# Ledger of designs, part 95: peptides against a protein of PDB entry 8YVU

Target 1, 39 residues: chain A of PDB entry 8YVU
Amino acid sequence: PQLCYILDAILFLYGIVLTLLYCRLKIQVRKAAITSYEK
Target 2, 160 residues: chain B of PDB entry 8YVU
Amino acid sequence: TWLTVLKKEQEFLGVTQILTAMICLCFGTVVCSVLDISHIEGDIFSSFKAGYPFWGAIFFSISGMLSIISERRNATYLVRGSLGANTASSIAGGTGITILIINLKKSLAYIHIHSCQKFFETKCFMASFSTEIVVMMLFLTILGLGSAVSLTICGAGEEL

## One batch from the design tools (peptide; made by RFdiffusion4, then SolubleMPNN)

Design b2_p16_7_s4 (from b2_p16_7, 9 letters changed)
Fold by OpenDDE base, seed 3:
Structure b2_p16_7_s4 (fold): chain B 39 residues (1-39), chain C 160 residues (1-160), chain D 39 residues (1-39), chain A 16 residues (1-16)
Amino acid sequence: as target 1 above (39 residues)
Amino acid sequence: as target 2 above (160 residues)
Amino acid sequence: as target 1 above (39 residues)
Amino acid sequence: SSFDEFNEKLLKLAKE
């Protein structure tokens, strides 16, 4: 049971990091699309 | 700018692979130090007896390191080396998953056969502990395989 | 203890989905960059 | 730079 909670913590941290990276990438895509539209 | 973003992503994947390898190695070392696996009857720790945490961790570590070095130096020979290492790590990860699944099935079968209602019995405790460790290692191996495959695809894309 | 394993499964699935979405977004960013370079 | 430092630390840990 304790090992399960450790795994949950690792997976949760991984999920948060991926979410942040995804958000950053999505913002970059939006900025690139806006820049392409202005040209 | 896009090449720089791709480079950062490859480095991140390489770091993730190395981290996964280190965690697997740490778990293998801890299990081997705390438990005398050689004296445990049955195949509950078959993945550990096969040395998977050690050789798997080595393969993933080498693959991750080569990927990072290849990305930093941007040399054609390093790209090929990284691609080869990532491919080897992907194969090793697939083999590791197979071994871990077999171990998990044996551990679960042991728990069911012995009607482990009393978790305080040494055999049932060891089987449950093995199951938990194997599940953790399985998740880590899947993460490592995902990173290795991603790096392989990125490396193949650079060669084209 | 059983709830912990269920949480692990959910977090693992979430991680896979996020990884796939990240890959798709990355491909979209690449396509957008190529299109911007051709203009 | 922070990511490079983290990578260097991981590389050191892996060699240890």
Scores: peptide ipSAE 0.441, ipTM 0.811, DockQ to the pose 0.019
Fold by OpenDDE base, seed 2:
Structure b2_p16_7_s4 (fold): chain B 39 residues (1-39), chain C 160 residues (1-160), chain D 39 residues (1-39), chain A 16 residues (1-16)
Amino acid sequence: as target 1 above (39 residues)
Amino acid sequence: as target 2 above (160 residues)
Amino acid sequence: as target 1 above (39 residues)
Amino acid sequence: SSFDEFNEKLLKLAKE
């Protein structure tokens, strides 16, 4: 049971980091699309 | 298109494979250092007794390292070597999953036989701990197998 | 304890899905960058 | 570049 909680904490942290990276990448895609539309 | 995606992620897959191997090795080392598996009655740690965390970690580490080196040097001989190593790692991963499933079944059967309602009994605690570690290793092995298969497909696509 | 294992499974699945989505988005960013460089 | 740096750090750790 204690190992399960440790694994949950690691997976939760990993999920948060991936979500932040995904959001940053999505913003970059939107900026690139806007720049391509203005040329 | 899928082959191009996999080629771009080869370094990432190789690093993931090495990381998975290192985590498996660390878990194996910690379990062997903390628990004397030889004195534990039953087949709860059958995967550890078979040495899977050690030889599996070695295979995945070698495969991951070869994949990274092959991608960096772009040499034809290294690509073939990486393909062979990734294929071997895929087979090892499949065998590891089978061993871990068998161990998980034995551990669950042990918990059921001893009616482990009391968590604080040493035998029940060990069986529960084994089950948790086996589940973690199973997930890591699935990740390693996925990486090895992906690298194998990439390597096969480059030879074609 | 059973809830912990269910949470682990959900978080693991979420991590895999996010990784796949991140890879797809990264490819889109690269394609957008190549298209902007050719213009 | 960041991924290469991370790989280099991992290689250094593995050699230690």
Scores: peptide ipSAE 0.414, ipTM 0.784, DockQ to the pose 0.017
Fold by OpenDDE base, seed 4:
Structure b2_p16_7_s4 (fold): chain B 39 residues (1-39), chain C 160 residues (1-160), chain D 39 residues (1-39), chain A 16 residues (1-16)
Amino acid sequence: as target 1 above (39 residues)
Amino acid sequence: as target 2 above (160 residues)
Amino acid sequence: as target 1 above (39 residues)
Amino acid sequence: SSFDEFNEKLLKLAKE
């Protein structure tokens, strides 16, 4: 059971980090699309 | 700007909030169906006794729905309504987190005091189960609060 | 303990989905960057 | 567009 809780914490942290990275990447894609439209 | 990003993701945040609310309701109903919380001695299920899964889910659902509607219609009156609802949901989420933390502390203290080595003891099982559910609900509440706060900031930026 | 494993499964699935989405988005960013360079 | 598709899927699931 203790190992399960540790795994939950790791997976939760991983999920948060991935969400932040995904948001950053999505912003980059949008910026790239805007820059491509202005040329 | 961060506000522009939040505005673009407002619908997503609203859906996430509704989903979080639904999951909280499901957990609340399951716990209430499986366990007679009213007859459990102590404050191990204080968050459930306070009805947090129910009212919290309602607030988050309303906030999420209003946020989605506000984004779709882009009407000024809906923006104000969504801002109010999201603010209320943010307050509710903060209160919920506080209640859940208190419950978690009590549950952990209970487990520690009783030195629950035997998992099959009913009391220890219940305390462990409570701790697990409270942790899950805490994570969901944090996610819900994050979405509600984000939506509140977005709505405030639109009024400004 | 069983609930912990269920949570692990959900978080794991969420992590996989996010990873796939992140990879797809990263590929899109790279493709956009290449297209911008050729332009 | 992806979010709209996701919402449509959620709506379908809610109606089932």
Scores: peptide ipSAE 0.407, ipTM 0.788, DockQ to the pose 0.018
Fold by OpenDDE base, seed 1:
Structure b2_p16_7_s4 (fold): chain B 39 residues (1-39), chain C 160 residues (1-160), chain D 39 residues (1-39), chain A 16 residues (1-16)
Amino acid sequence: as target 1 above (39 residues)
Amino acid sequence: as target 2 above (160 residues)
Amino acid sequence: as target 1 above (39 residues)
Amino acid sequence: SSFDEFNEKLLKLAKE
């Protein structure tokens, strides 16, 4: 049971980190698209 | 640039907030249906006794809905209303986290005092179940608070 | 203990979905970068 | 657009 809660915490942290990385990547894609539209 | 990104993700954050609220309502309803909280000795379900899953879910749902409507209509009065609702939801979320932490501490203390090694004792089972539900509710509340704070920052940035 | 396993399953599924979305977005960024370099 | 499509799918699932 304690191992399960530790796994939950790790998976939760992983989910937050992935969400932040996804947001950053989405911003990069949008910036790249805007720069491509201005050339 | 960061504010612009938050503005573009407002609908996503609003939907996430509504979803979190719905899950909280579901858990609250299930706990109230399965357990008679009034007959449970102690403050193991103090968060449920305070009605947090219900009023918290209502605040999060209203905040999320207002955020989505504000983004779709782009009206200045709706932006202010959404900002107010998100601020209220953020305060409610913070209060909810505090209540849940207190409940978690009480549940853990109960488990420690009674040396709940045998899962078959009814009181130990209830304390363990309460701890699990409170932890789940705490995670959901943190997610909801994060969404509400993000929406509040976005709304504040639009007024500047 | 059973509830933590259910939460683990949900978080694991969420992590997989986010990873797939991240990979798709990364591929899109790479394609956009290649297209911008050829112009 | 992807989020709108996801919301539409969620709405369809909820009506089901």
Scores: peptide ipSAE 0.397, ipTM 0.784, DockQ to the pose 0.018

Design b2_p16_8_s1 (from b2_p16_8, 10 letters changed)
Fold by OpenDDE base, seed 4:
Structure b2_p16_8_s1 (fold): chain B 39 residues (1-39), chain C 160 residues (1-160), chain D 39 residues (1-39), chain A 16 residues (1-16)
Amino acid sequence: as target 1 above (39 residues)
Amino acid sequence: as target 2 above (160 residues)
Amino acid sequence: as target 1 above (39 residues)
Amino acid sequence: SEFEELNKKLLEKFLS
């Protein structure tokens, strides 16, 4: 049971980090698309 | 192609939001069915007493559905509607997080005060169960808020 | 404790999905970068 | 070459 809670915390943190990274990548893709369009 | 990817992302976010809402609703119904929250002393179930699992689930479901519909139809009016709904859902999610944090603090305080070492005692079991449920709901609410905010940003980007 | 395991499963699934999406997005960013370099 | 084509097709499928 204690291990379960620890795992929950780790997975939750992982999810948050991945979400942030995903957002950053999405912004980068958008910027790249805009740059390619201007070209 | 990038538009199609964004569209798929919106659908995924919408589905995630709906799923989160459904899970929250399920938890709310289960807790209400199994436990008589109204007769429980203290504010351990303050989030449930406030009805957050229900109205929050409704808001998230509506926002998710609107987001999916907006993405599928790709109409300007739907984008605005989805943006509004997602904004409302984001606000609701933030409020829900606040309520859940307060509930969690109260639950933890209750556990600490009663020094619950025996899980077989009704009060300790209830407090522990409440803590677990509140934590789960908090995680789900954070996920829902994240999806709603993401959809809001996507909608705002489409309007610009 | 059982609920904790359920949450773990959900978070794990979410993490997998996000990882896949992140990988896809990263590949897309790389392709966009290559295309921008060729221009 | 066949592997490269398959990889390209897979990439296109993932990026579509």
Scores: peptide ipSAE 0.252, ipTM 0.788, DockQ to the pose 0.009
Fold by OpenDDE base, seed 2:
Structure b2_p16_8_s1 (fold): chain B 39 residues (1-39), chain C 160 residues (1-160), chain D 39 residues (1-39), chain A 16 residues (1-16)
Amino acid sequence: as target 1 above (39 residues)
Amino acid sequence: as target 2 above (160 residues)
Amino acid sequence: as target 1 above (39 residues)
Amino acid sequence: SEFEELNKKLLEKFLS
């Protein structure tokens, strides 16, 4: 049971990091799309 | 630049792979130090008896290190080496998943056969502990495999 | 203890989904960058 | 202003 909580913490942290990376990548896609539209 | 972002992502994947390997090694070391697997009846720790946490950790560590070094030095020979190492790590990860699944099945079968209604029974406790460790190792192995495959695809894309 | 295992499963599934979405978004960024470079 | 500069630097690092 204690190991389960440790795994939860690791997976939760991983999920947060991936979410942040996804948001950053999404912003980059939007900027690239805007630049492409202006050309 | 986009290339800088991609390099940072590859380094992150490499770090994740190394971290996964280190965690696997730590779990293997802790289990081997705390429990005398040779005196435990049954095949509950078959994955540990096979030495997967050790050789798997070595493969993933080497793959992750090569990936990081390749991205930092930007040398063509290192890129090819990293691609090969990541491919090997992917194969090792798949093999590890298979071993862990077999171990998990044996552990669950042991729990069912002995009707482990009393959690405080020594044998049932060990089986439950093994199951938890194997599940954790399985998740870590899947994460490591995902990172290795991602790095392989990125490396293959750079070679094309 | 059972709740912990359920949480592990949910977080694991979430991690896989986020990884797939991240890969798709990365491919989109690459396509957008190539299109922008060709213009 | 210092917080804004930090945010701009972070944003530049994220978007570079």
Scores: peptide ipSAE 0.270, ipTM 0.785, DockQ to the pose 0.010; fails the geometry check
Fold by OpenDDE base, seed 3:
Structure b2_p16_8_s1 (fold): chain B 39 residues (1-39), chain C 160 residues (1-160), chain D 39 residues (1-39), chain A 16 residues (1-16)
Amino acid sequence: as target 1 above (39 residues)
Amino acid sequence: as target 2 above (160 residues)
Amino acid sequence: as target 1 above (39 residues)
Amino acid sequence: SEFEELNKKLLEKFLS
């Protein structure tokens, strides 16, 4: 049971980090698309 | 093409909010149906007594629906409405997190005070069950808040 | 304890989906960068 | 060739 809670914490942290990275990557895609449209 | 990708992501976030709201509503309904919270000693179910699973689910559901409708019709008035709804949902989510944290602290304090080594005791079982449900609701609320904030940022970007 | 395992399953699935989406987005960024470099 | 075509289709679906 204690291992389950530890796993929850790790998975939760992993989810937050992935969400932040996804947001950053999305912004990069936006910048690339804008640059491609201006050319 | 990029606008299409953003629209698809907004729809996904809206669906996530609706699903989170539905799960919260289901948990609230199940707990209220199985347990008489009013007769439980202590404040281990304070979040449920405050009705958070219900009003929080309503706010998240409305926000998600408005986001989906705004994405589909792409009308200016719908964008503003979605932005307002997402802002309201964000505030509701923050309030819900606060309530759930308070409930979690009370539940943990109850478990420590009564030295609940025997899981089969009624009071200790209820406290442990409450703690588990509150943790699940907290995670769902955080996910819903993240979705609402993301949709708010997307909506604000469309207005600029 | 059973609820903890359910939460673990949901978080695990969420993590997998986000990882796949992140990989997809990363590939899109790379393709956009290559296309921009060729122009 | 069939495997390459399947990979191209999957890539197109993923990047669309």
Scores: peptide ipSAE 0.236, ipTM 0.776, DockQ to the pose 0.010
Fold by OpenDDE base, seed 5:
Structure b2_p16_8_s1 (fold): chain B 39 residues (1-39), chain C 160 residues (1-160), chain D 39 residues (1-39), chain A 16 residues (1-16)
Amino acid sequence: as target 1 above (39 residues)
Amino acid sequence: as target 2 above (160 residues)
Amino acid sequence: as target 1 above (39 residues)
Amino acid sequence: SEFEELNKKLLEKFLS
């Protein structure tokens, strides 16, 4: 049971990191799209 | 800029592989130190008997290290080496997943057969513990495989 | 303990989905970069 | 504030 909680913590941390990276990448894509439209 | 992002991603994937490998090694060593797997009846610890936590961890560690080194030095020979290592790690990861799934099935079957309502029985406790460890290793192996495959694709793309 | 395993499954699925989305987004960024370089 | 500076550094690191 304790191992399950450890795994949850690891997966949770991984999910948070991936979410942050995804958000950043999404913002970059949006900025690139806006820049291409101005062109 | 894109190369820098890719490099950062490769480093992250490599670190993930190394971390996964280290965790697998830690679990393997702890289980082997606390439990005499050889004296446990059944194939509840088949993955451990096969030594997967060790050789799998080694493959993932090597793959991750090579990926990081290849990214840092940007040498053609290192890129090829990393690609080879990642490919090998991917194969090893797939094999490991198969072994872990088989072990998980056996462990679950063991729990079902013995109708482990009394968790105080040593056999039921060991089976449950094995199941938990195998599940954790399975998740880690899947993560490692994902990173290895990603690195392989990235490396293959750089060679083209 | 059962809730922990359910959480593990949810987090694992979330991780897989995020990984796939991240890969797709990365491919889109690469395509956008290539298109911008060809102009 | 030190916290704001840290946040700016983190933001720059992520946006780079």
Scores: peptide ipSAE 0.291, ipTM 0.785, DockQ to the pose 0.012; fails the geometry check

Design b2_p16_8_s2 (from b2_p16_8, 12 letters changed)
Fold by OpenDDE base, seed 2:
Structure b2_p16_8_s2 (fold): chain B 39 residues (1-39), chain C 160 residues (1-160), chain D 39 residues (1-39), chain A 16 residues (1-16)
Amino acid sequence: as target 1 above (39 residues)
Amino acid sequence: as target 2 above (160 residues)
Amino acid sequence: as target 1 above (39 residues)
Amino acid sequence: SEFEELNKKLLELALK
């Protein structure tokens, strides 16, 4: 049971990191799309 | 800028692979130190008896290190070496998942046979502990495989 | 204890889905960059 | 402490 909570913490942290990276990548895609539309 | 972002992502995947390997080694070492697997009756720790945490962790560590070195030095020969190492790590990860699934099935069967309603019985506690460790190792192995496959695809794309 | 294992499964599935979405978004960014360069 | 340092380095690498 204690190992389960440790795994939950690791997976939760991993999920947060991936979400932040996804948001950053999404912003980059939007910036690239705007730059391509202005040429 | 895009190449820099891709390089950062590859380094992140390599570091994740090394971290996964280190966690697997730590779990293997802790289990071997706390539990004398040789004295445990049954096949509950079949993955540990097969030495998967050790050789799997070594393969993932080597693959991760080679990936990081390849990205830092930007040498063509290192990229090919990293691709080969990542492919080997992917195969090792797949084999590890298979072994862990077999171990998990044996552990669950053991729990069912002994009707482990009482958590405080030594045999039931060991079986439950083994199941938890095997599940954790399975998740880590899947993460390692995902990182190795991602690095392989990225490396193959750079060679094309 | 059972709730912990269910949470682990949900977080693991979420991590896999986010990884796949991140890969797709990365491919889209690459395609957008190539299109902008040809331009 | 080493694990925390590794996590911090990973976080810094992810944030850069």
Scores: peptide ipSAE 0.459, ipTM 0.812, DockQ to the pose 0.023
Fold by OpenDDE base, seed 3:
Structure b2_p16_8_s2 (fold): chain B 39 residues (1-39), chain C 160 residues (1-160), chain D 39 residues (1-39), chain A 16 residues (1-16)
Amino acid sequence: as target 1 above (39 residues)
Amino acid sequence: as target 2 above (160 residues)
Amino acid sequence: as target 1 above (39 residues)
Amino acid sequence: SEFEELNKKLLELALK
C-alpha cells in the first residue's frame, strides 16, 4: 500500500511536468504562428 | 529555433530515460539488499532473479547518455550511435515488460492460491510486496520505453 | 489501498494521453517551422 | 530530499 502511494506521487509529478512542457510547447507554437502571419 | 527546440526535447527525453534507469537500478539494489531473493520459494521475484533491474537500467542509462551526448555534439556518428542505442534500449524495454508481466501474473496467482487474507503472514507479505514492486517497475519500464522510442524517432528524423 | 491502485491507473492513462498530445504538438511545431522556413 | 532535488533538476531542464 505504501509503495502504491509512492508510485502515485511519481506519476502525479510526471503528469505535472508533462503538462507544463505541453503548455510551453503550445505557447511556442502560437508564437511561431503569429510570427509566420506577420511575414 | 525549431531545431533548438527539438534538441532541448531530446535532451529532456534522454534525462528522463536516465532517471528511469536510475530509479530501476535503485529499486533493484534495495530489493536485493533487503530480501534474499535466492531463498524465496517460487517465481514471485522472477524479474529480479533474471537481473532485469540491473541490465535494463544499464541499457536505458547508456541510451540516455548517448542521446544527450549526440544532441550536444551534433555529430553524424553520434547521431547514428544514439539511434542504435535507443533501438537496443527499446528492444530491452519490450523484453523487460514481458518479463515483468510474467512475474506479475505469477505473483497474483500466488496471492490467489494461498488466499492471502492475512497480510501479516511472511509469504503473503512478500508476494504483495513483490507485486507492488513489479507494478512500479512495469510503469518505469513503460516510461523508459516511451522515451527511447521518442528519441529513436527524433534520431531517425535527423538522419533523413 | 485499492483506491491507490485505481489512482495509479488513472495517472498512468493521463501520462499516456499527455505523451500522445505532446507528440502531436511537436509534429505541429515541426510543420510550422518548415512552413516558416519556406517563406 | 534527493528525489525532490532530482525532480527540480529535471523540471529546470524541461523548462529550458
Scores: peptide ipSAE 0.482, ipTM 0.816, DockQ to the pose 0.024; fails the geometry check
Fold by OpenDDE base, seed 4:
Structure b2_p16_8_s2 (fold): chain B 39 residues (1-39), chain C 160 residues (1-160), chain D 39 residues (1-39), chain A 16 residues (1-16)
Amino acid sequence: as target 1 above (39 residues)
Amino acid sequence: as target 2 above (160 residues)
Amino acid sequence: as target 1 above (39 residues)
Amino acid sequence: SEFEELNKKLLELALK
C-alpha cells in the first residue's frame, strides 16, 4: 500500500508537469500559427 | 487546421471534466451507501458532509458539457456561456480543494491522535478509508480544476 | 489499498494520453517553426 | 511562391 501511494504521488506530479508543458506548447503552436499567417 | 486541433483539445478537456465529475459522483454515492457518514464522530468526512462530491460533480459536469457544446457549434454566445460555466467550475473546484484539504488534515490528525496501528479496528479503518477517498477526490478535483481553468483561458482568448 | 491501485491506473492512463498529445504538439511546433523559417 | 503555398498546405495538414 505504501508503494501504491508513492506511485500515486509520482504519477500525479507527472500529470501536472505534463499538463503545464502541454499548455505551454499549445501556446507556442498558436503563436507560430499566427506568425505564419502574418507572413 | 490549428483551430480544429484546439477545438479537439477543448473537447477533450470537457470530457475530462465530465469524467472527473462522474467519478466524484460515483465515489460519493459509494461512500454514502456503504457508510453512514452522518453518524460518524469527528470531521473525518467533512467534505462528504458538505456535499462536495455532489455539487462539485454537478459544476464540473455542466462546465464540461458546455465546453463540448461550445466547441462543436463554435458560436460566440456559446463561447461566452462556456466561459462563464468554466469560471464558475474553477471557483467551485478551488473551494472543493480547500474543503478536501481541510478534511484530509482532520483525517490525518485523527489517525495520528489515535495511533492507528490496527487496520481492522473500526475507527482506524474508517479514518484510513476516509483519507484514501479524500486523497483520490483531491486529485480528481485538481484535474478538474486544471481542465476548467484551461477551458476558461481558451474561452477568454476567443472572446478577445 | 485497492482504491490506490485504481487511482494509479487512472493516473497512468492520463499520463500516457498526455504524453501522446504532448509529443504530437511538439511535432507540430517543430513543423510550424520550420515553415516559418522557410517563409 | 509555389513552395510557400506547399509549405502552408503542409502546415495546415500537420496542424489539422
Scores: peptide ipSAE 0.210, ipTM 0.790, DockQ to the pose 0.007
Fold by OpenDDE base, seed 1:
Structure b2_p16_8_s2 (fold): chain B 39 residues (1-39), chain C 160 residues (1-160), chain D 39 residues (1-39), chain A 16 residues (1-16)
Amino acid sequence: as target 1 above (39 residues)
Amino acid sequence: as target 2 above (160 residues)
Amino acid sequence: as target 1 above (39 residues)
Amino acid sequence: SEFEELNKKLLELALK
């Protein structure tokens, strides 16, 4: 049972990190799209 | 384009593979130190008895290291070596998953047969602990296999 | 205790999906960058 | 420490 909670913590942290990275990447894609429309 | 992306992430995948391997080794060492698997009745720890955490971790570590070295030096012979190592690691990972699934089924069957409602019974505790460790090892093996397959695809693309 | 294992499965699936989405987004950013250099 | 440094470099590379 304790191992399950440790795994949950690791997976949760991984999910948060990936979410942040995804958000940053999405912002970059949007900026790139806007720059492409201005050219 | 997809191959180019994989190439750029090769170091990351290699590091992930090494990390997965190290975690597998740690779990294997802990289980071997705390539990005498030879005296445990049944196949609850069949994956550990087969030595999967050790040889699997070695394969993943070698594959990851070769992938990192291959990416850094960009030598053709290293690329081929990394591809071979990653392929071997992928096969090892697949075999490991199969062994772990079998072990998990046996552990779950044991829990069901003994109606392990009380966690304080030694046999039930051992079966539950085995199930938890096997599940963790299964997740790690899946991650390692994913990394190895990705590296293999990347290496194959570089040879084309 | 059963909820912990269910949470692990959900978090694991979420991690896989996010990884795939991140890879796709990264490819899009790279394609956008290449297109910007060709213009 | 080396692993942390590698992770930081990877993070920087991912953010570029």
Scores: peptide ipSAE 0.408, ipTM 0.788, DockQ to the pose 0.017

